# Peptides against a protein of PDB entry 7UQJ: the designs that were tried, part 158

Target 1, 160 residues: chain A of PDB entry 7UQJ
Amino acid sequence: PELYQNFNITPPRGVLFHGPPGTGKTLMARALAASCSSDERKITFFMRKGADILSKWVGEAERQLRLLFEEAKKHQPSIIFFDEIDGLAPVRSSKQEQIHASIVSTLLALMDGMDNRGQVIVIGATNRPDAVDPALRRPGRFDREFYFPLPDVKARFKIL

## One batch from the design tools (peptide; made by RFdiffusion4, then SolubleMPNN)

Design b2_p18_3_s2 (from b2_p18_3, 11 letters changed)
Fold by OpenDDE base, seed 4:
Structure b2_p18_3_s2 (fold): chain B 160 residues (1-160), chain C 160 residues (1-160), chain D 160 residues (1-160), chain A 18 residues (1-18)
Amino acid sequence: as target 1 above (160 residues)
Amino acid sequence: as target 1 above (160 residues)
Amino acid sequence: as target 1 above (160 residues)
Amino acid sequence: DEELRRRAREFLREMGLL
């Protein structure tokens, strides 16, 4: 909180972790979870998979997203990590539009409804940033992007 | 083969090289070709241009893709390098859809039809990952991405 | 000019600076502007915001873009920097299509109409390369992309 | 991995959570 107040910088609400499979996005999430659970750091870490929200909570996904964000707000400072967020909020395609449109609309509203003073960081991880609805990547949402490069081909061929 | 078997990691079937023109994608492909042709390494390297498959093989592009993949399978371990893959599999646009849809559909089927035990790596190079059909960038296809950054502007301004 | 002539490389007409907010795209633009205004370097630097062209010049945006490009041509060598270029040339969406289509069409024509011998570099900065119309990211337009990563968390904490 | 833990701590600071 103090660091962002001093620089008059709107705290990032949403961070997109993007990069190929096996580049450490989920590993970073686990490291964040471990760093949040240390005795000195009372950061609550929530982890969900995008595909799980879509498949397990058909017709209740919007409610489960709301509950998740309310729980994260209640337990501030908090991190919400969406693994495979492109599974939750795919680019709008005509054939799956109605179900996905409601979930995306709900997630947009939840991200827009976060107070800038709130200590909730939302991290979305994807292998495909182009498969994430562009509306989620707008300022005030997932407006920060961390690229997880494949380790330079040199580093990978040094391991072979 | 052994390295992927030991880690229970699905071997990458497809790798997308992306980045601006002149960043070394084609240079890396040539370096890979040279590394594959060394006396110690019997890796067969196939190179094709996306635009060449579309323009030279009008009406036969699907057959030529099938033949290329069969030849690569026959000569395992193999690398198939598609330079300018966005020329082969552009984002579906209404006006060019029918010809491109068949080629993309064929490439998807060929990538999906690769056995995980096969030693065929498909590399697609593009200047524009957003111009590649998102279906090709799904898991089990071009699911790994290497960014070829422009050399830091610092490096370019040190050469002036 | 000479450096590109020696390598038979088509001079980049357009460079896309992309990366998350606060990664130094606008800082790089300011550093370029300062480097262009030095007594030794007679490079004219033009800066515009994409959203400003759309909002301030409703119905005149096409004319203002033409005037900007003509002024840049007149004052060669020149840099045109579009900050937030996704605000000027968003991905084609059905509801805003007519106004954006004309501006994008004009910008495409202006970029295509630049002589390869001209000393005008167009730089577009965006937080979201996927929000930029893919037509602008084609060869001969914004065909070069500089990724401004979030400083590896390591590099940012060494500067503080 | 100590390096990953360091990067995670640095990320939390960068996000203003520390």
Scores: peptide ipSAE 0.021, ipTM 0.177, DockQ to the pose 0.374; fails the geometry check
Fold by OpenDDE base, seed 1:
Structure b2_p18_3_s2 (fold): chain B 160 residues (1-160), chain C 160 residues (1-160), chain D 160 residues (1-160), chain A 18 residues (1-18)
Amino acid sequence: as target 1 above (160 residues)
Amino acid sequence: as target 1 above (160 residues)
Amino acid sequence: as target 1 above (160 residues)
Amino acid sequence: DEELRRRAREFLREMGLL
């Protein structure tokens, strides 16, 4: 908090975790959720999987996204983690179903509607940054990116 | 390389990793990707999930497979790892959608079209080998299989 | 077995594992599968993912469920583990596709048709217990529930 | 584990949550 105030830096609303499969994106989400539960400042951690929002909530995905963002806002400070976000917000194509286009439009509106002073951070994890709608990677949305490189052999044996 | 030359063994083009869930197939893919990055010979590692190719690229899955194999060929030596390959190439049935049949036919043609001297290895991982189209398990395709048994309790605590 | 006999307790046919993502439900499934392989009494462990049954078996999901339960019955004592069961049996809504309603009806009939003396246990894991059809949470089905809370930081580092 | 905790804390600080 103080660091952003001192440098007049707006805290990022959205962060994209990207990199090859198994590089630790979901493991980082787990470490974040654990950190949020132990710190004196109780951060509420919401985790969703992109493909689950599309498949499990037939005709309610937009409403469930709205409710998720409202709940995150109610429980500030909070983190919303979307695992496999490319399943939720695929690149817009002429072959994209209207349903997916509606969900992406809802997510865009929800991210744009976040107050700059709100303590809600959205993290999207993907193995395919190029499969995420470029509109989500614009300022005020997922405007920060963290690359998760393949660890070397030595680094991997330390994480196992 | 030398071992295959000395025994006149053609290096396998395709290897099927099969076994119960959580037996280390995806972990092995991860270890391979790490090994590929550290060896003096930089091996390019491509990882895809079978269900993701069907769901995320509506009406482009065949093209994305072609591009993947072309990129793997361009970046030789390379490994293509298909996690959950039974999602990409389910057994052909009278109830199989024409779309899935087209994708399987494309994958068959791409595997058959690999040069024997090409340094491209394809690994398919599945929990259900019987749910993979038998045509993919023929010579020149996934003609080698590695079974991943359930570890005993003692072996599992060593992998965790 | 003896404990249930001594207390006249019918062994639970179905157990629902629920809690936030990354709390160890799938890890518990893995630990159970490992335990089943090491005990003198060989328990057969079947693992399926709810979304995979819907997506990978177009027009055969009901038949595949029947075959799974028949195989589990043939290989008693056995465990059927459904990971992400909310993908298989979403809450019935007016917007629910007839296909999903048919699959849920099949699962209900299979669970109801299990002999009380059968050594087949069904475990369903979900991050969203409220997204599972309430009919599955009735007596003789998933009538037991285990909550997996978010571990504190100290507890999480013991499970990783 | 400890390195992952360090990275998680560094990330939370970088996000202004710590």
Scores: peptide ipSAE 0.039, ipTM 0.221, DockQ to the pose 0.464; fails the geometry check
Fold by OpenDDE base, seed 2:
Structure b2_p18_3_s2 (fold): chain B 160 residues (1-160), chain C 160 residues (1-160), chain D 160 residues (1-160), chain A 18 residues (1-18)
Amino acid sequence: as target 1 above (160 residues)
Amino acid sequence: as target 1 above (160 residues)
Amino acid sequence: as target 1 above (160 residues)
Amino acid sequence: DEELRRRAREFLREMGLL
């Protein structure tokens, strides 16, 4: 918080975590949530799967997204983590169901509607950044990208 | 096993692992299976995803659940682990498909039908304990709950 | 690479990673990719979920598999990792949808069509090796199997 | 891993969460 205020850096609204599966994208989102939770301040961590928003919330997905963003705003500072975001916001195609287009449009509007002073960070994790709608990768949305390379042998032997 | 026998503690039939995603719920279920597998006794570990039972076993889900519990009983001591159990047994709503209600009812009956002397532990993992049907959280079912907090920075650095 | 050339060992086309869920199958596939990536050569790592191939690529799954194998061939040395491969290639049953049979047949043909001199390794990860079509487990396909046991308590404390 | 710690801290700094 203080660092952004001091450096007049507009905090990013959205961050895209991309890279091969299980390179630690989901892990990283949580360490961010955990490391920002000092003993004095807990960052609220919201997690959703992109595919779950489409499948479980059929016809209510837009409302559920709005509720999620309002809840995140209420519990600032907060992180909204979308795992497999390519499932939520696939690249727009002429064959895209209108429902998908509406959900993506809702997500875009919610990201655009976040005040830059708000301590809500949205993280989208994907294995396929090119499968994410380019509209989400524009400034004020997922405008920061973090590549998660395959762990080297050493990092992996610590897990084994 | 011996700990439960020595303390006259009725082994729980069901344990709910809940907490934020990737707090190690799935890992924990396995280490329980592994730690209970001494060199002398292997615990049989059965794993299912809640969503897979609904999607892959359409019309046969109840039978597959029965077979799973019978197999677990045959291979005692055993653990049945349901990952994302909120997908299998969502909170009952008036909009719930009758199929879901039947599957939940079958799971309830199977859990109720386990003999307390049986060395079959059922673990349900969820990110949303409040999304699990409260009927599953009653005594004799998932009556023990384990909260998996977000790993602190230190615990996470052990994984890295 | 050099190890296989020096020992005149025909590199396996396919490797089946099997064992209880989250025993590190997905992790292992990545470390193989990473360990084979010396500072001098990066191995290209392709990952797909078996269920995603069936669900997301309805009617195009065969074409997508062909494209995946061609891309892997173009980017040699490479690893194709199928997570939950039992979702892609379930054991053949008389009740199997013709679509599943066709996808499995395409995968078989693609694996058979790989030149043994090609530096493309296919890894299938499953929790249920017996749920994988035995035709995939034949020589020249997934003819090597790696069992992933449950991590012992010690291995797990390295992850916690 | 010190590098992932560094990246996490850098990310937090870059996100203004630190």
Scores: peptide ipSAE 0.038, ipTM 0.249, DockQ to the pose 0.274; fails the geometry check

Design b2_p18_3_s2 (from b2_p18_3, 11 letters changed)
Fold by OpenDDE base, seed 5:
Structure b2_p18_3_s2 (fold): chain B 160 residues (1-160), chain C 160 residues (1-160), chain D 160 residues (1-160), chain A 18 residues (1-18)
Amino acid sequence: as target 1 above (160 residues)
Amino acid sequence: as target 1 above (160 residues)
Amino acid sequence: as target 1 above (160 residues)
Amino acid sequence: DEELRRRAREFLREMGLL
């Protein structure tokens, strides 16, 4: 945060972790969570699964997203990690249920409503970046992408 | 079992594993399963996913739960591990489909129907204990809770 | 491939990885993907989740399966790994939505349409082989099964 | 994990990919 503030650089609000399943996205999330708990700066780490937000909170998913972002803001500096975010924010198609469109709209609004000074980082993990609504990949949302390649046999010991 | 019988302690019927995603709940389940297979006492380990019981067995979820508990009782000592149990037993809301209410009701009845002498342990894993029906968290059901904190960086090398 | 061609053995088109959750099916898939990238033969590794194909591609799941098989054929030798394939191809019941029946029918046709000379292996991972449509377990489809037992405590340190 | 790599290679060999 301090580095980005000093350089008048808009800190990345959202980071997309993408790559094949099993490439370490969730492992990186756990490493981030572990690093957040051991650092002097108690970074609060929130984790949610995209599919869980849709299935477990039918008709409350929007409210649960709002509460999550409020709690993250309250406990800043914080990280919100969405595992399988393409389950939450699938590409807008004419065949998408109104429920999915509303949840995506809520997530867009929440990411746009993050104060540029707020120490809340949102990480979305997906196996299919092209299945994530393109509106989420715009500047001020998930504007940075980290590709997780299939680990080489030798590289696997470096990520674990 | 013998220790709990000797101390007149009602053995925990249900244990809730809760904590952020990736904190080792599923890893602990795997460790338990491994320990159950290596011990002289062949503890039978059953694993089910909450969402899978809802999606794969539309209109048979109740029967599949009954069969699971019967099989666990037949193969005692046994462990039933429900991964993502908040997908099976979401909090009762006025907006929940009757199907979810019926499955929760069945799980409650099955946990209540476990003979206090039965060597069947039920473990539910969730990332959101507050999304689990409070009726399941009552004595004689999931009456013990194990919090899985975000691993510290140093603790991670002990879990992997 | 060459070995199977030389022996006039129909190479297995589909392999079912089955066993309790956390027994290493997804870990094996990751090891396969890693081995495929490090060997001289650049085996292309595709991974999909069964539930994701149903939820993320409502009304396009069939097209996405077709595209996946076409891409796998184009990039042969290749592996298609379906994690949680019982989410994609649940047993045909009278209560199954027509959408699920159509996706299963498409997967059957795609597996049947694999040229016997095509270097495309399909791996399905499930915790419940009996929840997979029996039509998928027929010769020329998922005709080989690998059981992933619960690791022994001693065996676990060998898999991790 | 070398054993997992070994098993993966064995599987690939059994599948005629190696």
Scores: peptide ipSAE 0.012, ipTM 0.160, DockQ to the pose 0.414; fails the geometry check

Design b2_p18_3_s3 (from b2_p18_3, 8 letters changed)
Fold by OpenDDE base, seed 3:
Structure b2_p18_3_s3 (fold): chain B 160 residues (1-160), chain C 160 residues (1-160), chain D 160 residues (1-160), chain A 18 residues (1-18)
Amino acid sequence: as target 1 above (160 residues)
Amino acid sequence: as target 1 above (160 residues)
Amino acid sequence: as target 1 above (160 residues)
Amino acid sequence: DEELRELARAFLEELGLL
C-alpha cells in the first residue's frame, strides 16, 4: 500500500500469471506464499483452484467467492491466488461456457468492488490467457500480466 | 505386513503426501505404482482423484468409495492413492465445504472400518494439508504425513 | 492427408498421449498448437479439458462435443486436444463411471463419424490410460498411443 | 523451443497434417 501511495499509483487489483504448463506459475505462487509468511509483513495467502470452485460449490460458488474476498479483506494485506482461473472465468461469449456466467459475473463484481486502496491482490494463473474472459483482463481487474515463458526445451530435455 | 509385525507396529492406515505443486507427490505415487507392479509382491495400486469422485459420482460417490475400499481389500496388499484429496475431504467445519459432509463421513467410516492388520494403505496427496478435514488426519487414518519440499527455487530457476 | 493416401494408410483419427504427470503431454500439446500457428499450413488447434466438459456442460456436454467436432471439421486441417481425457471417457464397464455413458457414447459416435479422409486429428491426453474406455482405444479412434516416459527420477531428484 | 517445434512438426508430419 504505502509504496503505491508514495508513487501515486493505485495498487493493482489483479495480476494474471500466464504461460505454458510447468513454467513456474504455481511455483511463483508458492514462493509468494512463502515470502508472505516469512516477511515481517504478514501477508495472508489464499489459494483456490478455478475448477474446484465450480465442482465443489455448485450453487454456492458465488457465495464462496464472496466469502473468500471478505476473508481476504479481513486479513489484508492479502493475496488471493486462483490457480487455473480459466476454469472459473471462461470466455462468456462462448455459448459453451455460458453456464459460468453467474460465477464470472460475481468475480467481476468482487474485483470491481475492491477498494483501490485495499491491500488485497488477486493473482489468476492460467495456461490459457485467451480462455479467460476479456472482461477480467480490463483495468482495475487483472490489469497486469506476467508471462511465464517456456524454459528452454533443451534445458528441460537435459533435465528430463 | 511382516515388517510392521516384526516391529510391533500396526501398519499405517493412511499416509498424507503434502507439499507444493510439482514437488513430486504424484511422481512418488507413480514410482509406488511401478514398484508395486515390478516387485515379486504384487501390490495392487488404485488411483483416484478427489475432484473426480465429486464430479463423476454425484449421488454415487459414497458407493464408489465403498466399492474402491472393498476392491482394495479384495486385492490386498494394496495401495489406494487419492490425488488432490483436499478435493474430496474439505474441512467440514467450513460452511463452504459442507456439501461434501456425506462423502467425507463415508471416507472416515471406510478408514475407520479398515482392519489395522489389513494390507491396504491409503495415500492422500494434497497441495493444501490445511484444507483436509482434521478428522482425516487423526491416528488410524492419515496419521503419517510426508512433506514434499519445494525444490530449491534457485536450482529450479537454473534449470528453467 | 496426401502422405496417408500415398502409403495406402488411413490417417489416424485419434492419438492417445499417456504417461505420468509432468512428462510433457501438455507441453507437447502447446508445441503442437504453436507449430500449427507458425507453419505455413494453418492447422486449427482446439483444446478442451475432459473434466471441464463434464463440469461446465452438464446436460449440454454431448451438444458441445458435437459443436466442437463440427467446428474442427469446418476449420480442417485441425487438431482437437482433450487434456485429461480420462475425465471425459471413463471405463464404461465400471459401475462407478456409468454416469458418463452418454458422453462417452457421443464421443465414440463422433470419432466413428469422422471421415477417414478428414483432416481432423483428435489427441487425448491422460495420466491414466487404463481409465480410458477401451472402446476409445480401438482402431479408428485413439488407435495410436504416445507414451511420455518419466524423466529419469535420478535426474529429477538432482534437479529438485 | 525449436527442438520441441521440430518434434511437434515431425509429429504433425507423421500424422499427415503437414
Scores: peptide ipSAE 0.012, ipTM 0.150, DockQ to the pose 0.402
Fold by OpenDDE base, seed 2:
Structure b2_p18_3_s3 (fold): chain B 160 residues (1-160), chain C 160 residues (1-160), chain D 160 residues (1-160), chain A 18 residues (1-18)
Amino acid sequence: as target 1 above (160 residues)
Amino acid sequence: as target 1 above (160 residues)
Amino acid sequence: as target 1 above (160 residues)
Amino acid sequence: DEELRELARAFLEELGLL
């Protein structure tokens, strides 16, 4: 909230970090985590990998998401960062629809259930914004998108 | 090659980028890609994700690695970047040994088959250097390691 | 020196990394540190945080700077990296003039005392180039500046 | 972008590709 208030930006419920692999999305997340842990900002930072939530918590993923959001709300102001969110909430394709649909539906409900005054920001990072369910990219969810561009060619050559 | 020659540095065949998630390993790779595509340097850049090679190319992974190295050699000077290389060449643990062993053996052979004068550099990025097969971290393979440390806490804050 | 010589660049005594928070300045510093520690380059890398030099060494900061430069000279080729250099060498504002003036004067003298052939490069990173004393940004000091741009403008404004 | 480019350049310089 405070960062966004300083910019007269309504705190987004969700921010999508997208861009090609290695454009700094997860670096930004870790920068946010560090910034949340400085003496200046008592922001609680939660980091999860989307693929880990699907793979480690088969059948418990919805419960783990709820617990994560409850813990984030309890420790507000807080940031929830989902790395590889395209692994958590893929576009609904036919063959594994039910389990993925439940997880996506749970995430949607959790994001929609965050009051506009909530000091909880959700950040999702992806290399494939088109692989994220469009329902998550709607107003009140991941309605803010940040493109992490390929650093322009010349600057890369000065690092190379 | 040229810069290594200028420093009396034998061009490494392979470079391991390691460090905590979001320390800029993949960002470096993308900076490398951009710097390879500037007007000043006609370096061809190849990017692959280790987990994608394992998952998309079950039984074709070895062939895809060979094709990648052949294409890199054809378009030299070139860089091959493997993101999440711990997903491609994990430490040999008992339960899925055969397929992983074949892929690792293919990658070892491809790296060893690069002549010391080859204008092909292989970069592997990992969050878990200890999860990379030690055979890949031997001289003539990923024998150079770059630690991408956590940006110091205030450095992260100056990144925010 | 050698890197700069390879680019037909007169080895700067000092390089200023500047750019908005989160642009990778400290990531660059750490890449430089890793580069200095490779088997092929015995470059000694010294990293200090400007605010830590001021806060930890009240009254000893000048001595610590001298020791740092002496150690860097003793272990040349070497890089001295100052993260948050705007914390070490702020623009001279009236109220805390004496202590800051002494530290700035010491840093100026140390940079000026480096012979042009010295294998010591000084790098200063800042989010606020305008907060760095202009005397440090003169020829023979931090006379090279590298702007670390915002990853895509929209991304930062919605994170900020 | 430029920081990342400078990091990548320093890295390629270190890799002897620059």
Scores: peptide ipSAE 0.007, ipTM 0.185, DockQ to the pose 0.319; fails the geometry check
Fold by OpenDDE base, seed 1:
Structure b2_p18_3_s3 (fold): chain B 160 residues (1-160), chain C 160 residues (1-160), chain D 160 residues (1-160), chain A 18 residues (1-18)
Amino acid sequence: as target 1 above (160 residues)
Amino acid sequence: as target 1 above (160 residues)
Amino acid sequence: as target 1 above (160 residues)
Amino acid sequence: DEELRELARAFLEELGLL
């Protein structure tokens, strides 16, 4: 609390980790989890996989997102890490995906509803930033992006 | 203590985080702060904003820097994180900026005066590494640099 | 343990840190060491320099690698960090380097022999990923790579 | 050491080792 108050640092609401597979995004996510566990201030780390929220909770995904954000708010400071967030928040291109559109809309509303003084940060990790709804990448949502670069493409092609 | 003694690893005196805005530098800084608070060895994290040291302490900025480094030394192991360090350490191009030149000179002297056995690391974050005095980026100062790459420019232009 | 079990996340066996000198690889490595020391779950951090394993242990390097992996397994969760791993695992290009070939072969066998449920991760840091044997960069070994990008080359050339 | 601790806590934790 004090550091953010003293330095007028509004925590980012959301951070997007993106880059090719194997570039360390899941690595950074786990680093965040463990630092959260080790902190005297015991930052609560919530991990969810985007595809799991869609597939495990048919018709309940929106409620599960709301509960997750409420739980994160209750256990502040908190991180919500969405691994493979492109599975949760596909681009709103298809009229047929009303369910996907409502889940994305719920996530948008939850991110917009986070108090700027709240110590809840949402991290999304994806290998496909272009598959994430652009609305999630706007200011006040995933407004920070961390690109995990490929190892030099030349070195990777020598391995294959 | 023991690991550094056993492996002859001199801790870097300074690390420069740089890259375009929104690339995760401040995210890394906050991850650093949280991990320091969580460590059993209770690493003390000091955050300062470069512009705040100049603007809040007219005529006292040099003293505040000295006090900050003394306090960090007293609370070892310690990190001093300067967010927007380009605001603190502008390039020595203008003869009129005697005040800026003296603050930069003080920071240089403080970094050079850090005992190599001291567990104090200085991190500077900037969106403009070219706006940081090159003298700070020399060996024994900010001698390590971490570049936070842009998300693929194509993905960012699809959001605007 | 619980997070990996709950999320079906197999920890990578090996992670390669690579990029030009001064890009923060050794910075990340020491960060790993310190976070391991601070965590309540007290992750044991083993640091070795690739060149030291070759030069300090003429004829014993393979045994030292085996002992290191056994010790890491005994003190789980553990990290084995190889700084300058290109010194340990040179590319298998020369028939004359039977000793280097046997050390690389031992490291391959040790990485392949790690139980996927084991909480031992091997991190290799190098400035020369092309000097690391491609066999070490295959799935089940150093199958994750983290590239530490250069600071903008233009900014670095202004400092010299 | 500390910056390194944090970056590496941020990395070990990334590896899920922590």
Scores: peptide ipSAE 0.026, ipTM 0.199, DockQ to the pose 0.301; fails the geometry check

Design b2_p18_3_s3 (from b2_p18_3, 8 letters changed)
Fold by OpenDDE base, seed 5:
Structure b2_p18_3_s3 (fold): chain B 160 residues (1-160), chain C 160 residues (1-160), chain D 160 residues (1-160), chain A 18 residues (1-18)
Amino acid sequence: as target 1 above (160 residues)
Amino acid sequence: as target 1 above (160 residues)
Amino acid sequence: as target 1 above (160 residues)
Amino acid sequence: DEELRELARAFLEELGLL
């Protein structure tokens, strides 16, 4: 927060982790969660999967997203991590597409509705950034991206 | 077995592993599988995913669950691990809900039908215990729960 | 290539990694990707999930598979890794089954259409080889299989 | 994990990629 205030920079609201499967996106999320639990500033860490939001919260997904953002706001500073966020992408079945489009629309509205002073960061992880709805990648949403390259053998043996 | 006989305690039939994604539920399942393979008592380890039961066994899921429990009983002592068991939760689409409800009903009946003397343990893992059908969390089913907390940074660097 | 030319053996086009969840299939895929990036022969590594092909590329899955194989051919020598390839298995819903059957048919055609001189290897990983379409397991497709056993505790502590 | 690297290399060699 303070670093961004000093530079008149809107703090990143959304960060997209992208890269091939197994490059450490979920490992980084877990590392962040671990750091958040040990830090003097109790950062509350929330984790959801895109596919879980669709498959497990069908008919309640919008409400569950709202509740998640409210809970994150209540427990700020907080991180909301969406693993496999491209699982929220419209699946081409007319009824599923409508549900997906509604969930994505809800997520867009929730990201846009985050108070600029709120200490809520949203992290999305995907193996396919091009499968993420372009509307989610606009400024004020997932406007910062981190590429997770395929580790070379040497770097990998340091991460495992 | 013997410890539970000495205390007149019904041995736990079902254990629910719950906690945020990446907290080690699947890693624990894998550790248990590894221990089961090296132990003098050859514990047979079965692993299934909730989403796989629904998506891959559509129309045969009930039969495949029955076969799994029969096979586990035949190879006792045994562990049946269901990863992402909340993937068996009713998805709100009328036809999928009926399939899910039927699969859950079959799993309930199979857990209830396990002979109290049988050395079959069922482990369910979920990131969302509230998405698991409450009927599965009753005594004689998943009646023991283990929370997997977000590892702090120090504990995590010992597990990797 | 050269070893197979010397023996008049058709180089394996498709390799199926099968075994219980967590036995190292995805870890092996990641190890291969890391080796491919550090080797003097720049082997291009492509990774996709079966469930992602179905859920994320609905209506474009066939085209995306074609593009993937074309890109792999362009960047040969290359590996295409399909994680959870059993996620391409026909789900018993008439409309999803048609999409799945069409995707599987496209994958079959792409595997059959690979030039015998092409340095493109396809690796499929599954926890359930019996859920993989038998047509994919025929000669010229996933005709080589590697079983990933449950590691015993001692072997596992060496891999992690 | 050097063993995992060796395994990956051996696998690539067996596939005739290396």
Scores: peptide ipSAE 0.005, ipTM 0.155, DockQ to the pose 0.427; fails the geometry check

